# Designs tried in a protein design run: peptides against a protein of PDB entry 6IDX. Part 123

Target 1, 380 residues: chain A of PDB entry 6IDX
Amino acid sequence: KELAKLSADVTFATEFINMDGIIVLTRLVESGTKLLSHYSEMLAFTLTAFLELMDHGIVSWDMVSITFIKQIAGYVSQPMVDVSILQRSLAILESMVLNSQSLYQKIAEEITVGQLISHLQVSNQEIQTYAIALINALFLKAPEDKRQDMANAFAQKHLRSIILNHVIRGNRPIKTEMAHQLYVLQVLTFNLLEERMMTKMDPNDQAQRDIIFELRRIAFDAESDPSNAPGSGTEKRKAMYTKDYKMLGFTNHINPAMDFTQTPPGMLALDNMLYLAKVHQDTYIRIVLENSSREDKHECPFGRSAIELTKMLCEILQVGELPNEGRNDYHPMFFTHDRAFEELFGICIQLLNKTWKEMRATAEDFNKVMQVVREQITRA

## One batch from the design tools (peptide; made by RFdiffusion4, then SolubleMPNN)

Design b2_p16_2_s4 (from b2_p16_2, 8 letters changed)
Fold by OpenDDE base, seed 3:
Structure b2_p16_2_s4 (fold): chain B 380 residues (1-380), chain A 16 residues (1-16)
Amino acid sequence: as target 1 above (380 residues)
Amino acid sequence: SLAQQQEEAAREAAAK
């Protein structure tokens, strides 16, 4: 206990480390010997002293043995461990993952996100916080392939559900530390959108062009009797599509693919538009047809608006940026749905369309509408 | 014992 307190002092820590004192602490953990009276209390203080000593950055985390890692992982994976030992073990694992890619690999073999989710199903918010912090560390340090697997896994859906039900909707106020970890998890989840945000559309890729054609089909052919498929020549068909792409509000009416060559938001805007068109088809068709039928120059250009809104949402959510240590602002709605970004887009595009109508905007007012919508989104 | 070595190391570090 006294050692754990003194280990917070850098002068004491330096001298203790110079005496190989940290090696003695690691060997105590590695031995796993439950033979001592008050073993749990002694172990909790040992782990505290170890953390405080390592926090000075004097000793590399790579000094720890595989036996040490297995013992610490064992305290996290075993049922009925003392809360103090569990808390310190989660914090040690987090620090190991954050400070060493080699330790990350070893830890990722010993523990699963599923095991960490069990520590969220408790009433202790500190244990919940350390469990999310370790999940965030594992997610941050994972290779890109493993990040995508973690995001798509049932474990991630279950994680969001457990966070929503046991943390966010819990009967306890959320502390600043928990709010920060929820913010970090949100940022790391949205950073998976960065690749799509920075992907330029290839105007010559037929598969990508077929998505734009599908947007047109859903908007204009869903109500058309299949008997009116214009069987007439290729030129009339091209002229019809140019009109349809104008009604969809693309900037380039001849080749809408050119509107998605700008990064950001690149292909992510097209993904959002397609999601809206497939999942919220009635809302999509309504927005497009309400604006396509206007002859008063007060039409809201859907295609342009969707692209600029996607870009704006990426800027607001800081997509592609690392989590900031000073931030604790998280959005509970991002834990309610698997496709939370696309759902947010679907809400915000309706808000944009409403705001455009209320302002009686024209194409010249576009930037002014976007500014008002930005203020509305950031204040909500 | 390891605990005695830890206590001795802590005492020596506190005495410096």
Scores: peptide ipSAE 0.000, ipTM 0.310, DockQ to the pose 0.020
Fold by OpenDDE base, seed 4:
Structure b2_p16_2_s4 (fold): chain B 380 residues (1-380), chain A 16 residues (1-16)
Amino acid sequence: as target 1 above (380 residues)
Amino acid sequence: SLAQQQEEAAREAAAK
């Protein structure tokens, strides 16, 4: 206890480290002695002293043995561990993962996200916070392939459900530390959109062009009386599609694929448009047809608006940026739905269309409308 | 050091 308190002092820490004091603490944990396991308080203070000493950055985290890692991981993986030991063990593992890629690899072999989810199903918000912090550390340090697996797995759906039910909808106020970890998890989840945000459309990819054609089909062929079958001529069909793409509000109404070559938002904008068209078809058709039937120059260009809105949402959500230690603002909606970004897009595109009408905007007012919409989204 | 005392105490307790 006294060592743990003194270990917070850098002068004491330096002298204690110079006397191989950390090596002694690590050996105590490594020995797995029934004494340390039976004296939960002594072990908890040993782990506190170890963490405080290591937080000075005097000793590399790579100095720890595999036996030490296995002991700490064992305290997290065991179903009945003292809360004080569990909390400190989670914190040590978090620090190990954050400070050493070699330790991350070893820890990722010893601990599963499923084991950490079990620590979220408790009433102790501190344990929940440290468990999410370790999940976030593992997610941050994971290779891209493993991050995608973590995000797509049933484990992630289960993780979101557990967080929603046991943390967000819990009967306790969310503390600042938990709010920060939820923010970090949100940022790391949105960073998975970065690949699509930075993917340029290939105008020669037929599959991608077929998606744009599907947007046109959903908007115009679903309500078209079969009597206006476009005349069989390839040129008439091309001219018709150019008109339809103009009514959809693409900037390049001759070749809408060119509008998706800008990164950001690249293909992510097309993904959002397709999601809206398939999942919220009535909303999509209403927005497109309301603007396509206007002859008053007050038409909202849906295609352009969808692209710029997707870009704006990526900027607001800081897609591709590392989480900031000073932030604790999270959106509960992102824990309620698997496609929360696309749902947010669907809400915001309706807000944009409403704001455009209220402002009586023209194409020249586009940037002003986008600025007003940005302010509306950031204040909500 | 307190750690040496704890290691000694742990050794003494393991030796009993």
Scores: peptide ipSAE 0.000, ipTM 0.280, DockQ to the pose 0.017
Fold by OpenDDE base, seed 5:
Structure b2_p16_2_s4 (fold): chain B 380 residues (1-380), chain A 16 residues (1-16)
Amino acid sequence: as target 1 above (380 residues)
Amino acid sequence: SLAQQQEEAAREAAAK
């Protein structure tokens, strides 16, 4: 206990480390010797002292043995571990993952996100915070291929449901530390959109062009039998499609694919439009037809609006940016829906269309409407 | 014992 308190002092820590004191602490953990009276209390103080000593940055995290890692991971994976040991073990694992890629690899073999989920189902917010912090650390340090797998595991309704029910909707106020970890988790998950945000449309890719054609079909041909294959459109059909793409509000109504060559938001805007058209078809058709029936200069260009809104949402959500240590703002909707970004887009595009009408905007007012919409989204 | 070594190391470090 006294050692744990003194280990917070840098002068003491330096001298204790110079005396190989940290090696003694690591060996105590490695021994796993449960035979001592008050073992749990002694171990909790040992882990505290170890963490406080390591936080001075005097000793490299790479000094820890595989046996030490296995013992710490064991305290996290075992049921009914002392709360104080569990908390410190989670913090040590987080620090190991953050400070060493080699330790990340070893820890990722010893623990699963599923094991960490069990620590979210407790009433102790500190344990919940450290469990999310460790999930975030693992997610941050994961190679790109494994990040998608972790996101899919997170997208498993279970983790989100647990966070929603046990953390966000808990009867306790969310502390700043927990709010920060929820923010970090949100940022790391939305960063998976970066690839699509930076993917340019290939105007020669037929599959991508077929998506744009499907957007037109859903908007204008929804009552017509799918039997009219998108076959050899006579010159009249090409001229008709150009009119339809103008009514959809594409900037390039001759070749809408060109509107998706700008990155950001690239293909992510097309993904959002397609999601809206398929999942919220009535909303999509309403938005498009309300603007297509206007012969006045007050038409809201849906295609242009969808692209610029997608870009704006990426900026607001900091897609492609690392989490900021000073931020704790998170969107609860992220934990309520599987396709939270696309659903946010669907809400915001309706807000944009409403704001456009209320402002009696023209195409010249586009940037002013977008600024008002940005302020509305950031205040919500 | 490891505990005695910790206590001894802590005493020596606190005495400096």
Scores: peptide ipSAE 0.000, ipTM 0.311, DockQ to the pose 0.020
Fold by OpenDDE base, seed 2:
Structure b2_p16_2_s4 (fold): chain B 380 residues (1-380), chain A 16 residues (1-16)
Amino acid sequence: as target 1 above (380 residues)
Amino acid sequence: SLAQQQEEAAREAAAK
């Protein structure tokens, strides 16, 4: 107990480390011997002292043995462990994952995200925070191939449901530390969009062009009986599509695929448009037709707006950036939906369309509308 | 015992 308190002092820590004190602490954990009276209390203070000593950065985390890692992982995976031991064990594992890629590999073999989810179902917010922090550390340090698998496990309705029900909707106010870990989890989840955000459309790819054609079909052919498309010449059909792509608000009316060659937001904007058109078809059709029927130069260009909004959302969500320690802003909606980014896009595109009308905007006001919409999104 | 070694090391470190 006194050692754990003194270990926070850098002068004491330096002298204790110089006396091989950390090696003695690691051996105490490695021994696993429950034979001592007050073993649990002694172990809790040992783990506290170990963590405080290591936080000075004097000793490399790579000094720990595989036996030590297995003991610490054992305290996290075993039921009915003392709360203090569990909390310190989660913190030690987090620090190991963050500070050493070699320790990450060993820990990722011993612990699953499924085991950590059980620690989210408790009433202790400190345990919940350390469990999410360890999940975030594992996600951050995962190789790209495993990161997608972990993300798919986060996309598992179960983890989001548990966070929503036991953390966000808990009977206790969310502390700053928990809010930060929820922010980190959100940022790491949205960083998976980076690949699509940086993917350029190939204007020659027929499958990608067929998606743009599907957007046109959903907007303009959903009410038209397919029987009355006059089978006449390829030129009239091309001219008709150019008009439809203008009505959709693409910048390039002849070849809308060119609008998706800019990265960011690349193909991610097309994914958002297609999601809106398929999942929220009535909203999509309403937005497109309401702007396409105007002749007063107050038309909101849907295609251009959707691209620039997708880019703006990527900037607001910091897609492709590492989480910042000073941030604790998370959105509960990201834990309620399987496709939270696309749903956010669907809300924000309606907000943009409303703001455009309220401002009585023209195409010249486009950047001004986008700035107002940015302020609206960032204040909500 | 390992606990005695830890306590002895802690006392030596505190005595400096």
Scores: peptide ipSAE 0.000, ipTM 0.314, DockQ to the pose 0.020

Design b2_p16_3_s1 (from b2_p16_3, 5 letters changed)
Fold by OpenDDE base, seed 1:
Structure b2_p16_3_s1 (fold): chain B 380 residues (1-380), chain A 16 residues (1-16)
Amino acid sequence: as target 1 above (380 residues)
Amino acid sequence: SMQERLDSVAKSLRSK
């Protein structure tokens, strides 16, 4: 206990480290000897002293043995561990993951997100905070090839549901530390959209062009079987499709694929449009047909609006940016649905369409409408 | 002194 308190002092820490004191602490953990009366209390203070000593940055985290890592991971994975030991063990693992890529690799083999989920189901907000912090650290330090697997693990309905029900909708006010970890988790989750946001459409890729054609089909030919689309587009059909793409509000109504070559938002805008068209078909058809039937130059260009809205949402949500230490703003809505970004897009495109009508906007007012919509989204 | 505290801690850690 006194060691743990003194270890916060840099002068004491320096002298203690110079005496190989930290090596002695690591060996105490490595030994795993439960034979002592009050072992749990002694271990909790040992782990506290170890953290406080390491926080001075005098000793590299890479000095830690595999045996030590396994013991700490064991305290997190074992049922019925003392809350004080669990809390310190989560904090140590977080620090290890954040400070050493070598330790990340070893920890990622010993601990699964599924084991950390159990620590979210408790009433202790501090344990919940450290569990999310460790999940965030593992996500942040994951190599690009494993980020998608982590993403899929985060896309596990179970983790989002548990965070929503036990953390966000809990009977306790959310502390600033928890709010920060929820913000970090949200930012890291949105960074999974970066690949699609930075993917340019290839105008020569037939499969990508078929998605745009499917958007046209859903909007204007919803009763027609896609099998009846005769592949040989006669000039009359090309002219018909050009009219349809104009009514859809694409900037390049001759070749709408060109509108998706700019990154951001690249293919992410097309993904959002397709999601809206398939999942919220009635809403999609209504928005498109209501604007396509206008002869008064007050038509809201859906295609252009959807692209610029996707870009705006990426900017608002800071897609591709690292989380900042000073921010605690999280959106509970992103924990309510598996496709929360696409659902947000579906809400915001309706808001945009409404705002366009209320403003009696023309194509010249487009940027003004987008500014008003940005203000509406950021105030909600 | 800080040294006496360090020595006490070091002695406690060596005796376990």
Scores: peptide ipSAE 0.000, ipTM 0.314, DockQ to the pose 0.019
Fold by OpenDDE base, seed 2:
Structure b2_p16_3_s1 (fold): chain B 380 residues (1-380), chain A 16 residues (1-16)
Amino acid sequence: as target 1 above (380 residues)
Amino acid sequence: SMQERLDSVAKSLRSK
């Protein structure tokens, strides 16, 4: 107990480390010997002293043995562990993952996100915070291949639902530390959009062109009797599609694929448009047809608006940026749906279309509408 | 909060 308190002092820590004191603490954990009276209390103070000593950055985290890692991971995986030991064990694992890629690899073999989910289902917010912090550390340090698997595990309705129900909708106010960890998790989740945001459309890729054609089909052919597709020549069809792509509000009416060659938002804008068209078909058709039937120059160009809105959302959400230690702003809505970004896009594109109408905007007002919409989204 | 306003916007968009 006294050691744990004194270990917060850098002068004491330096002297104690110089006496190989930290090695003695690691050996106490490695021994696992429950035979001592008050073992749990002694272990909790040992782990506290170990953390406080390591936080001075005097000793490398790589000094820890595989036996030490297994003992700490064992305290996290056991169903009946003292809360004080569990909390410190989660914090030690987090620090090991953050400070060493070699320790990350060893820890990722000993623990799963599924085991950490049980620590989110408790009433103790401190345990929940350290469990999310460890999940975030594992996510941040994961190689790109495993990062997508972890993302898929977050998209798994279970982890998201548990965070939503047991953390966000808990009967207790969310502390700053938990709000920060939820923010970090959100940022790391949005960074998975970076690949699509930076992917340019290839105008010569037929599969990508077929997606644009599907957007046209959903907007204009869903109500058209398939019998009246005029079998007439390739040129009339090409001219017809140019008109349809104009009505869809693409900047390049002849080759809409060119509108997706700019990164950001690249293919991510097309993904959002296709999601809206397939999942919210009535909303998509309404937005397109309301603007395609206007002859008053107050038409809102859907295609251009969708691209610029996707870019704006990426900027607001800081897609591709690392989490900032000073930020605690998370959005509970991103824990309500598996496709939360695309759902946000679907809400914001309707807001944009409404704002365009309310402003009586023309194509010349486009940037002004986007600025107003940005303020509406960011003040929300 | 951003959530309450987005939920309000989403509700407003669903109610019309």
Scores: peptide ipSAE 0.007, ipTM 0.436, DockQ to the pose 0.020
Fold by OpenDDE base, seed 4:
Structure b2_p16_3_s1 (fold): chain B 380 residues (1-380), chain A 16 residues (1-16)
Amino acid sequence: as target 1 above (380 residues)
Amino acid sequence: SMQERLDSVAKSLRSK
């Protein structure tokens, strides 16, 4: 207990570390000797002293043994551990993951996000905070190949539902520390969109062109008998598609693929459009056909609007930016759906279409409409 | 809050 308190002092920590004191603490954890009276209390103070000593940055985290890591991971994976030990064990694992890629690899083998989810279902907000902090650390330090797996684990309806029900909708006010960890988790989740946001469409990629064609098909052919498709000559068909792409509100009516060559938002805009068209087909068809039937120059260009809205949402959500330690602003809505960004897009595109109509906008007013929509979204 | 207005917009858009 006194050691744990004194370990916060840098002068004491330096002298204690110089006396190999930290090695003694690690060996106490490694021994796992449950035979001592007050083992749990002693262990809790040992882990506190270890954390406080390591926080001075005098000793590398890489000094810890595999046995130590396994013991700490064992305290997190076992259901019946003292809360004081669990809290410190989560904090130690977080620090290990953040400070050492070698320790991250070892910890990622010993602990699953599924095990950490159990610590979110508790009434203790500090345990919940440290569990999310460790999840965030694992996400942040995951190599690119595993980051998508972590992302998929966060996209899991179970984790989001637990965070939503046990943390966000809990009967307790969210502390600043928890709000920060929820913010970090949100930022890390949005950073997965960065790849698609920075992916240029290849106008020669047939699979990507087929998505644009599918958008046209859903908008204009969904009610058309498939029997009439084969017989119109290739040139009439090309001319028809140019008209359809104009009606869809693409800037490049001849080759809509060119509208997706700008990054940001690149292919992410096409993903959003396709999601809207497939998941919210009636909304998509309504937006497209309402504007396609207008001959009054007050048509809202869906394709252009979808691209610029996707870009705007990426800017508002700071997609690709690293989490800031001073921020705690998270959006609970992003925990309500697995495709929360695409759902947000679907909401905002309807808002844009409404705002366009209310303003009686023309193509010349496009930037003014976008500014009004930005203000509507950001003041929300 | 961004949440309340987006929830309001979402609710308004679901109710039509």
Scores: peptide ipSAE 0.006, ipTM 0.458, DockQ to the pose 0.021; fails the geometry check
Fold by OpenDDE base, seed 5:
Structure b2_p16_3_s1 (fold): chain B 380 residues (1-380), chain A 16 residues (1-16)
Amino acid sequence: as target 1 above (380 residues)
Amino acid sequence: SMQERLDSVAKSLRSK
């Protein structure tokens, strides 16, 4: 207990480390000797002293043994561990993951996100905070190939639902530390959109062109049997499609694929448009047809608006940016749906279309409308 | 919060 308090002092820590004191603490954990009177209390103070000593940055985290890692991971995976030990064990694992890629690899083999989910279902907010912190650390340090698995684990309705129900909708105020961890998790989740945001459309890729054609089909041929393959493009059909792409509000109505070559938002804008068209078909068709039937220069260019809105949402949500310390601004809505970004897009595109009508905007007012919409989204 | 406002916007969009 005294050691744990004194370990917060850098002068004491330096001298204690110079006397190999930290090695003694690690060996106490590694031994796992439950036979001692007050073992749980002793272990809790040992883990506290270890954390405080390591936080001085004097000793590399890579000094820890695999046995130590397994013991700490064991305290997190066991259901009947003392809360004080569990809390410190989660914090130690977080620090290990953050400070060492080698330790990340070892910890990622010993602990699953599924095991950490159990610690979110408790009434202790500190335990919940450290459990999310460790999930965030594992997500942040995951290799690019494993980030998708972490994403899938988050997209698993289970983790998101548990966070929503037991943390966000809990009968207790969210502390600053928890709000920060929810912010971090949100940022890391949005960073999965970065690939699509930075993917340029290939104007020569027929499969990508077929998506744009499907947007046209859904808007204008919704009652037409899809078995009417767009037969060989007579010049009249090419002219018809050019008109349809103009009515869809693409900037390049001759070759709409060119509108998706700019990054950001690249293909992510097309993904959002396709999601809207498939999942919210009535809303999509309404927005397109309301503007396509106008000859008064007050048409809202859907295609251009969808692209610039996607870019704006990426900027507002800081897609591709690392989480900053001291920020705690999370959005509970992103925990309500698996396709929360696309649903946000679907809400915001309707807001944009409404704002365009209310402003009686023309194509010259486009940037002013986008500024007003940005303010409406960010003041929300 | 962005949620409360988005919920407000969503409610406003559904009420028309």
Scores: peptide ipSAE 0.007, ipTM 0.450, DockQ to the pose 0.020; fails the geometry check

